# Ledger of designs, part 158: peptides against a protein of PDB entry 6IDX

Target 1, 380 residues: chain A of PDB entry 6IDX
Amino acid sequence: KELAKLSADVTFATEFINMDGIIVLTRLVESGTKLLSHYSEMLAFTLTAFLELMDHGIVSWDMVSITFIKQIAGYVSQPMVDVSILQRSLAILESMVLNSQSLYQKIAEEITVGQLISHLQVSNQEIQTYAIALINALFLKAPEDKRQDMANAFAQKHLRSIILNHVIRGNRPIKTEMAHQLYVLQVLTFNLLEERMMTKMDPNDQAQRDIIFELRRIAFDAESDPSNAPGSGTEKRKAMYTKDYKMLGFTNHINPAMDFTQTPPGMLALDNMLYLAKVHQDTYIRIVLENSSREDKHECPFGRSAIELTKMLCEILQVGELPNEGRNDYHPMFFTHDRAFEELFGICIQLLNKTWKEMRATAEDFNKVMQVVREQITRA

## One batch from the design tools (peptide; made by RFdiffusion4, then SolubleMPNN)

Design b2_p18_4_s2 (from b2_p18_4, 10 letters changed)
Fold by OpenDDE base, seed 2:
Structure b2_p18_4_s2 (fold): chain B 380 residues (1-380), chain A 18 residues (1-18)
Amino acid sequence: as target 1 above (380 residues)
Amino acid sequence: SRRQELRRKRMEKAAKER
């Protein structure tokens, strides 16, 4: 206990480290020897002292043995562990993951996100915070090939539902540290959209063009048999499609693919449009047909609006930005749905269409409408 | 706490190294 308190002092820490004191503490953990009176209390203070000493940055985290890592991971993976040991073990694992890629690799073999989820289903907010912090550390340090797997684990209804129900909708106020960890988790999740946001459409890629054709089909050909092969269009059919792409509100009526060559938002805008068209088909068709039937120059260009809205949402959500240590703002909505960005787009495109009507906007007012919509979204 | 601040800085550092 006294050692744990004194270990916060840099002078004491330096002297203790010079006496190989950290090595003694690591050996106590490695031994796993339950023969000591008050083992759990002793271990909790040992882990506290170890953390405080290592937090001075005098000793590399890479000095820890595999046996030490396995013991600490063991305390986190065991269903029945002392709360004081668990909290310190989570903090040690987080620190190991953040400070060393080699330790990350070893820890990622010993623990799963599923095991960490169990530590979210507790009444202790500090344990919950350390569990999310460790998830965030693992997500942050994950190689690119495993990053999508971590994303999929977050997209797993289970992790999101547990965070939503046990943390966000808990009967207690969210502390600043928990709010920060939720913010970090959101930033890391939104950064998965960056690839699509920065992907330019290839106007010559037929598979990508077929998605735009599918948007047209859903809007205008809802009753027509899909058997009409998209490729065999006569000149009359090409002229018909140009009219349809105009009615869809694309800027380039001849080749709408050109509207998706701008990054941001690139292909992410097309993904949002396709999601809206497939998942919220009634809303999509209503927005498109309501504006396509107008002859009063008050038509809201859906295609252009969807692209610029996607870009605006990326700017508002700071897609591609790094987590900031001072930020604690998070959006509870992103824990309610697996496709929360696309759902937000679907809400915001309806808001845009409504605002366009209320303003009696024309194509010349487009930027003014977008500014009003931005203010509405940022105030919500 | 000092530990929380240090952890945030380490996380931000790790984010910049990614």
Scores: peptide ipSAE 0.380, ipTM 0.923, DockQ to the pose 0.890
Fold by OpenDDE base, seed 1:
Structure b2_p18_4_s2 (fold): chain B 380 residues (1-380), chain A 18 residues (1-18)
Amino acid sequence: as target 1 above (380 residues)
Amino acid sequence: SRRQELRRKRMEKAAKER
C-alpha cells in the first residue's frame, strides 16, 4: 500500500527502479502464489505500484515477461476475479498495447474482444471504461490486415448492443472518461470508411459500372429480371441510359462513373446509394421517381446529392481524423445498427429531399440546400 | 486524473504512429 502510494512520486520511482524494484513486482505477479494471506489486496497494490512506476516512462514496457503478460491476461479472462485486480489488469494491458507493438501481438494472442464484452455487462462504469479503453487500444494497434477483423468484431451486433444497453442506456450518467472512450471507439470505427472514401472509381471497371447500372435498374426497371446483361445495348439503349442517368441526378449523364472519381467521397457514395437501393428500395425508388418526373426545374438531383451528402457526412463525422485526447462527443445512433453510417445516409438523403422541396430549390440553390441540411444534421 | 491524461496522450501518440 505504501509502495503503491510512493510509486506516484518520480523521485521514489527513480530510486526504486534503480534498485530493480520493478523486477521484484513483476516476479510477484509471475509467481501466481495464492497462498499468501490477503493475496488479493496485496496483488492489487502490487499492480498499482507496477502501473504507477511504469507510467513514469523510465523503464520500457518491453521488459515484461510472457509469463507476466499471461498472468495479467488471466485476470481479465477468468471469471470471478476481484474487481480491484480486474480494473488494474485492464489498465496494465491497455498500457502495454499502447506502448509496444510486440506486447500488442502477445496480448492479442491471449485476449479476444469477446472476452472483454463480459466486462461491459457489469454495473461498474469504471470496469466498463477500462474494457472499452482496452478494446480501443487493440483496435488502434491492430495491423492493417487485422483491422477488418477488429471491425467485424465491433460490427458484431453483440458488442454494439451491449454498449448501447449497458453503457449508453444504463441508469447511470455517462462520465467524461467513458464518453471519451466511446468517442474514440466511434472514430476508430469511422476510420474503416476511409478506404472506401478515398477509393476512386475506375470508369473502366465493368464491375463498378454494373453497380451504377443496378441503381438504374432498381429505380426504373424494378420488375425486370437482372439477367438482361447490359452488354448488347443498341445506340437507342445508350441514349436511354443517358436519360436515365440524368433522371437519377448524376452530374455526368453520359458516364456517371466519373462522378465517383472525386475523393472524398469516392466509392463510399456508391456504397451508400447501393445500400439505400437494396435495403430501403421503396424509399430509394420514391426519391428518384418523384424527381425524375419533374419538368419544373425543381428536381432534386439524387446522384449529385448523394455524393455531396456522403462527403458532408464524412466531414461531420470526421472520417479519417485521429482520435483527439480532449474530445468526448459520441453519437449513440452509431451503436443502434450494424450499418449505422448507411442508415444515417438513408435518413439524411430523405431530409435533403424534403428540404429541397420545402425550399422550392433549383440546381442553382444546391449549395444553399446543402448548407441548410448540414445545419439540420449537426443540430439533431 | 494524471493516469487518464497520460493514457489519452499515449493513445493519441499511437494513433499518429499508425
Scores: peptide ipSAE 0.381, ipTM 0.923, DockQ to the pose 0.915
Fold by OpenDDE base, seed 4:
Structure b2_p18_4_s2 (fold): chain B 380 residues (1-380), chain A 18 residues (1-18)
Amino acid sequence: as target 1 above (380 residues)
Amino acid sequence: SRRQELRRKRMEKAAKER
């Protein structure tokens, strides 16, 4: 207990480290020897002292053995561990993951996000905070090939629902530290959109062109089987498609793929449009047909609006930004749905269409409508 | 807390190294 308190002092820490004191503490953890009276209390203070000593940055985290890592991971994965030990173990693992890629690799083999989810279902907000902090550390340090797996773990209805129900909708105020960890988790989640946001459409990619054609089909030929569209359009079909792409509100009526060559928002806009068309088909068809039937120059160009709205949402949500140590602003709505960005797009595109009508806007008013919509979204 | 600040700085550092 005294050692744990004194370990916060840099002078004491330096002297204790020079005496190989950290090595002694690590060996106590590695031994796993439960034969001592007050073992749990001793272990809790040992882990406290270890963490306080290591927080001085005098000793590399890479000094720890694989046995030590396994013991600490064991305290996090085992169901019957003292809360005091669990809290310190989560904090040690987080620190290991953040400080060393080698330790990240070893820890990622010993623990899963699924095991950490159990620590979110508790009444202790500190345990919840440390569990999310460790998830964030693992997500941050994950190599590119594993980032999608971490994304999928967050997109797992289970993690999202548990955070929503046990953390956000808990009967207690969210502390600043928890708010920060929720912010970090959202930033890391939004960074998954960055790839698509920065992906240019290839106008020659047939698969991407088929998505644009599918948007046309859903809007105008909803009763037609997609299999019956032979790609060999006669001149009459080309003229028809140009008209349809105009009615869809694309800027380039001849080759709508050109509208998706600008990054941001690149292919992310097309993803949002396709999601709306497939998941909210009635809303999509209504928006497109309501504007396509207008001859009064008050039509809202859906395609252009969807692209610029996607870009604007990326700007508002700061997609691609790194986690900032000072920020704690998280959006609870992003925990309500697995595809919350696409759902937000679907809400905002309806708001845009409504605002366009209310303003009696023309194509010349486009930027003004977008500014009004931006103000509406940022105030909501 | 000092510990929370250190962790946040480590996280920001790790984010910049990504």
Scores: peptide ipSAE 0.382, ipTM 0.924, DockQ to the pose 0.915
Fold by OpenDDE base, seed 3:
Structure b2_p18_4_s2 (fold): chain B 380 residues (1-380), chain A 18 residues (1-18)
Amino acid sequence: as target 1 above (380 residues)
Amino acid sequence: SRRQELRRKRMEKAAKER
């Protein structure tokens, strides 16, 4: 207890470290010797002292043994561990992950996000905070190939629903530290959209062009029996498609693929449009047909609007920005759906279409409508 | 707490190193 208190002092810490004091503490953890009287209390103070000493940054985190890592991971994965030990163990793992890629790799082999989920289903907000902080550390330090797996683990209805129900909708005020960890988790998840946001469409990629064609099909051919493909000449079909792409509100009616070559939002806009068309087909068809039937210059160009809205949402949500130490603002809606960004897009595109009608906008008013929509989204 | 501040700084550092 006294050591744990004194370890916060830099002068004491320096002298104690010079005496190999940290090595002694690590060996106590490594031994796992539960036979000592007051073992749990002693261990809690040992872990406190260790963490305070290491927080001075005098000693590299890479000095820890694999046995030490396994013991600490064991305290997190075992049921019925003392709360004081659990809290310190989560904090140590977080610190190890953040400070060393080599320690990240070792820890990622010993613990799963699934094990950390159990620590979210508790009444102790401090434990919940450290559990999310460790998830965030693992997500942050994950190599690119594993980031999608972490995303999928978050998109798993289970983690998301537990955070929503036990943290966000808990019967207690969210502390600033928890709000920060929720913010970090949100940022790290939105950063997965960055790749698609910065991916240019290849106008020569047939698979990508087929998606645009599918958008046309869903909007205009949903009632047409596939049997009536009359062999009418390729030119008439091309002219028909140009008309359809105009009705869809693409800027480039001849080659809509060109509208997705701008980054941001690149392919992310097409992903949103396809999601809307497949998951909310009635809403998509309604929006498209309401504007395609208008010859009064008050048509809302869906394709252009969807692209610019996707870009705007990326700007509002700060997609691609790194987590900031001072921020604690998070969007609870993000935890309500696995495809929360696409669902937000679907809400916002309806808002845009409504706002366009209310303003009696024309194509010249486009930027003004977008500004009004931005203000509406940022106030909600 | 001092510890929380230090961790936030470590997180931001780790994010910048990514």
Scores: peptide ipSAE 0.379, ipTM 0.923, DockQ to the pose 0.907

Design b2_p18_4_s3 (from b2_p18_4, 11 letters changed)
Fold by OpenDDE base, seed 2:
Structure b2_p18_4_s3 (fold): chain B 380 residues (1-380), chain A 18 residues (1-18)
Amino acid sequence: as target 1 above (380 residues)
Amino acid sequence: MRREKLRRKRMEEAAKER
């Protein structure tokens, strides 16, 4: 207990480390010797002292043995561990993951996100915070090939539902540290959109062009059998599609694929449009047809609006930005749905279409409408 | 408090290393 308190002092820490004191603490953890009177209390103070000593940055985290890592991971994976030991063990693992890529690899083999989910279901917000912080650390340090697996784990209805129900909708105020960890988790999740946001459409890729054709089909040919492969359409068929792409509100009516060559938002805008068309088909068809039937120059160009809205949402949500230590703002809505970005797009495109009508906008007012919509989204 | 700040800073540093 006294050692744990003194370990916060840099002078004491330096002297204690120079006396190999930290090695003694690691060996106490490694030994697992439950034979000592008050073992749990002693272990909790040992872990506190170890962590305070390591937080001075005098000793590399790579000094820890695999046996030490396994003991600490064991305290997190076991269902019946003293809360005081669990809290310190989560904090040690977080620090190990953040400070060492080699320790990350070893810890990622010993601990799953599924095991950390159990620590979110408790009434202790400190435990919940350390569990999310460790998830965030694992997400940050994950190699690119594993980031999508971590994303999928977050997209798992279970983790999101538990965070939503046990953390966000809990009967207690969210502390600043928990709000920060939720913010970090959200930023890391939004950064998965960055790849699609920065992916240019290839106008020569037939598979990508077929998605644009599918948007046209859903809007105008909803009753027509999909069996009419987009074969070598006669010049008459190409001219028909140019009219349809104009009605869809694309800037390039001849080759709408050119509208998706600008990054941001690149292919992410097309993903949002396709999601809207497939998941919210009635809303999509309504928006397209209401504007395509107007002869009064007050038509809202859906294609252009969807692209610019996707770009605006990426700017508002700071897609591709790194987590900031001072930020604590998170959007609870992103924990309610697995495709929350696309759902937000679907809400915002309806808001845009409504605002366009209310303003009696023309194509010349496009930027003014977008400014009003931005203010509406940022105030909500 | 001090530890939380250090942890946040280290998380931001780890994000910049990515």
Scores: peptide ipSAE 0.403, ipTM 0.926, DockQ to the pose 0.916
Fold by OpenDDE base, seed 4:
Structure b2_p18_4_s3 (fold): chain B 380 residues (1-380), chain A 18 residues (1-18)
Amino acid sequence: as target 1 above (380 residues)
Amino acid sequence: MRREKLRRKRMEEAAKER
């Protein structure tokens, strides 16, 4: 207990480390010997002292043995662990993951996000905070090939629902530290959109062009079986498609693929449009057909609007921004749905279409409408 | 508080290394 308190002092820590004191603490953890009276209390103070000593940055985190890592991971994965040990073990693992890629690899083999989810279902907000912090650390330090697995783990209705129900909608005020960890988790989640946001459409990629054809099909040929592959379009079909692309509100009526070559928002805009068309088909068809049937110059160009709205949402949500130590602003809405960005797009495109009508806008008013919509979204 | 700030800083540093 006194050691744990004194370990916060830099002078004491330096002297204690020089006496190999930290090695003694690690060996106590490695031994796993429950033979001592008050072992749990002793272990909790040992872990406290270890963490406070390591926080001085005098000793590399890489000094720890694999046995130590396994013991700490064991305290997090075992159902019957003292809260005091669990809390410190989560904090140690977080620190290990953040400080060393080699320790990350070892920890990622011993612990799954699924095991950490159980620690979010508790009433202790400190444990919840450290569990999210460890999830965030694992997500941040994950190599590119594993980032999608972590993304999928967050997209798992289970993690999202547990955070929403047990943390965000909990009967307790969210502390600043928890708010920061929720912010970090949100940033890391939005960074998954960055790849698509920065992906240019290839106008020569047939598969990407087929998505644009599918948007046309859903809007205008809703009763037509998708099995009618666009065979060799006669000049009449090419002229028809150009008209349809104009009705869809693309800027480039001849080659709509060119509208997706700008990054941001690149292919992310097409993903949003396709999601809207498939998941909210009624809303999509309504928006497109209401504007495509207008001859009064008050048509809202859906394609252009969807692209610029996607870009605007990326700007508002700061997609691709790195986690900042000082920020704690998170959006609870993003914990309500697995595809919350696409759902937000679907809400905002309806808002845009409504605002366009209310303003009696023309194509010349486009930027003014977008500014009004931006203000509406940022105030909500 | 001090430890939380340190961890936040390490998280930001780790994000910049990515």
Scores: peptide ipSAE 0.404, ipTM 0.926, DockQ to the pose 0.916
Fold by OpenDDE base, seed 5:
Structure b2_p18_4_s3 (fold): chain B 380 residues (1-380), chain A 18 residues (1-18)
Amino acid sequence: as target 1 above (380 residues)
Amino acid sequence: MRREKLRRKRMEEAAKER
């Protein structure tokens, strides 16, 4: 107890470290000797002292043994651990993950996000905060190939639901530290969109062209009486598709793939359009057909609008920006759905279409409409 | 408080190394 208090002092810490004091503390954890009277209290103070000493940055986190890591991970994965030990163990693991890629690899083998979710289903906000902080650390330090897997995992869906229900919608005010951890988790989640945002469409990729064709099919063939199948001529089909792509509001109505070669938003805009068309078909078809039937020059170009809106949303949400230590602003909406970005796009594209009509906009007013929509989104 | 600031800084540093 006294050691844990003194360990916060840098002078004491330096002297104690020079006396191999940290090594003694690590060995106490490694021994796992539950036979000591007051073991839990002693362990809680040991972990406190260890963490305070290591927080001075005098000793590398890489000094810890695999046995130590396993013991600490064991305190996080075991259901019947003292809250005081659990809190410190989460904090130690977080610090290990953040400070060492080697320790990250070892810890990622010993603990799962699923185990950490159990620590979110508690009334202790400090435990919840450290659990999210550790999840954030693991997500941050994960190699690029594993980040998408972590985000798409059932564990991530469950994590968002648990955070929403037990943290955000909890009967208690969210403390600044929890708000920061929720912000970090949101930033790390948005950064998964960066790859798609920076992916250019290949106009020669048939699979990508087939997505654009599917957008056309969903918009126009779903309401078309099958009796009006356009005649067999290949040229008539190409001319028909060019008309359809114009009605869809693509800038390049001859080759819509060219509209997705600009990054940002690249393929992310096409992903949003396809999501809208598949998940919100009635909304998609309505937006497209309302504008395709207009001859008054007040048609809202859906394709162009979807691309520029996707870019705008990336700018508003700061996609690709690193988490900042000073920020604590998070959007609760992004914890309501796994595809929250695409759902936001679906809401915003309807808002854009409405705003376009209300303004009686033409193609020349496009940028003005986008500015108004930006203000509406940023005030919401 | 001091510990939280240090961890936030370490998180930001770890993010910059990414």
Scores: peptide ipSAE 0.405, ipTM 0.926, DockQ to the pose 0.915
Fold by OpenDDE base, seed 3:
Structure b2_p18_4_s3 (fold): chain B 380 residues (1-380), chain A 18 residues (1-18)
Amino acid sequence: as target 1 above (380 residues)
Amino acid sequence: MRREKLRRKRMEEAAKER
């Protein structure tokens, strides 16, 4: 107990470390010797002292043994561990993951996000905070090939639902530290959109062109039996598609693929459009047909609007920005749905279409409509 | 407080190294 208190002092810490005192503490953890009287209390103070000593940055985190890592991971994965030990163990694992890629690899083999989910279902906000902090550390330090797996684990309705129900909708005020960890988790989740946001469409990629064609099909051919594709001349068909792409509100009516070559928002805009068309088909068809039937220059160009809205949402949500130590602002909405960005897009595109009508906008008013919509989204 | 600030700083540093 006194050692744990004194370990916060840098002068004491320096002398204690110089005497190999930290090695003694690690060996106490490694031994796992439960036979000592007051073992749990002693261990809690040992872990406190260890963490305070390591926080001085005098000793590298890479000094820890694999046995030490396994013991600490064991305290997190085992049921019915003392809360004081669990809290310190989570904090130690977080620190190990953040400070060393080699320790990350070892810890990622010993602990699953599924094990950490159990620590979110408790009434202790400190435990919940450290559990989310460790999830964030693992997500942050994950190599690119594993980031999608971590994303999928977050997109797993289970983790999201538990955070929503047990953390965000808990019967207690959210502390600043928890709000920060929720912010970090949100930033790391939005960074998964960055790849698609920065991916240019290849106008020569047939698979990507087929998506644009599918958008046309859903809007205009939904009632037409696919059997009646009349073999009438390729030119009439191309001219017909140009008309359809104009009605869809693409800037390039001849080759809509060119509208997705700008990054941001690149392919992310096409992903949003396709999601809307498939998941909210009635809403998509309504928006497209309502504007396609207008000859009064008050048509809202869906394709252009969808692209610019996607870009605007990326700007508002700060997609691609790194987590900042000073921020604690998070959007509870992103914990309500697995495809929350695409759902937000679907809400915002309807808002844009409504605002366009209310303003009696023309194509010349486009930027003004987008400014009004930005203000509406940022106030919500 | 001091530990939380240090942890947040380490997180931001780790994010910059990514």
Scores: peptide ipSAE 0.398, ipTM 0.924, DockQ to the pose 0.892

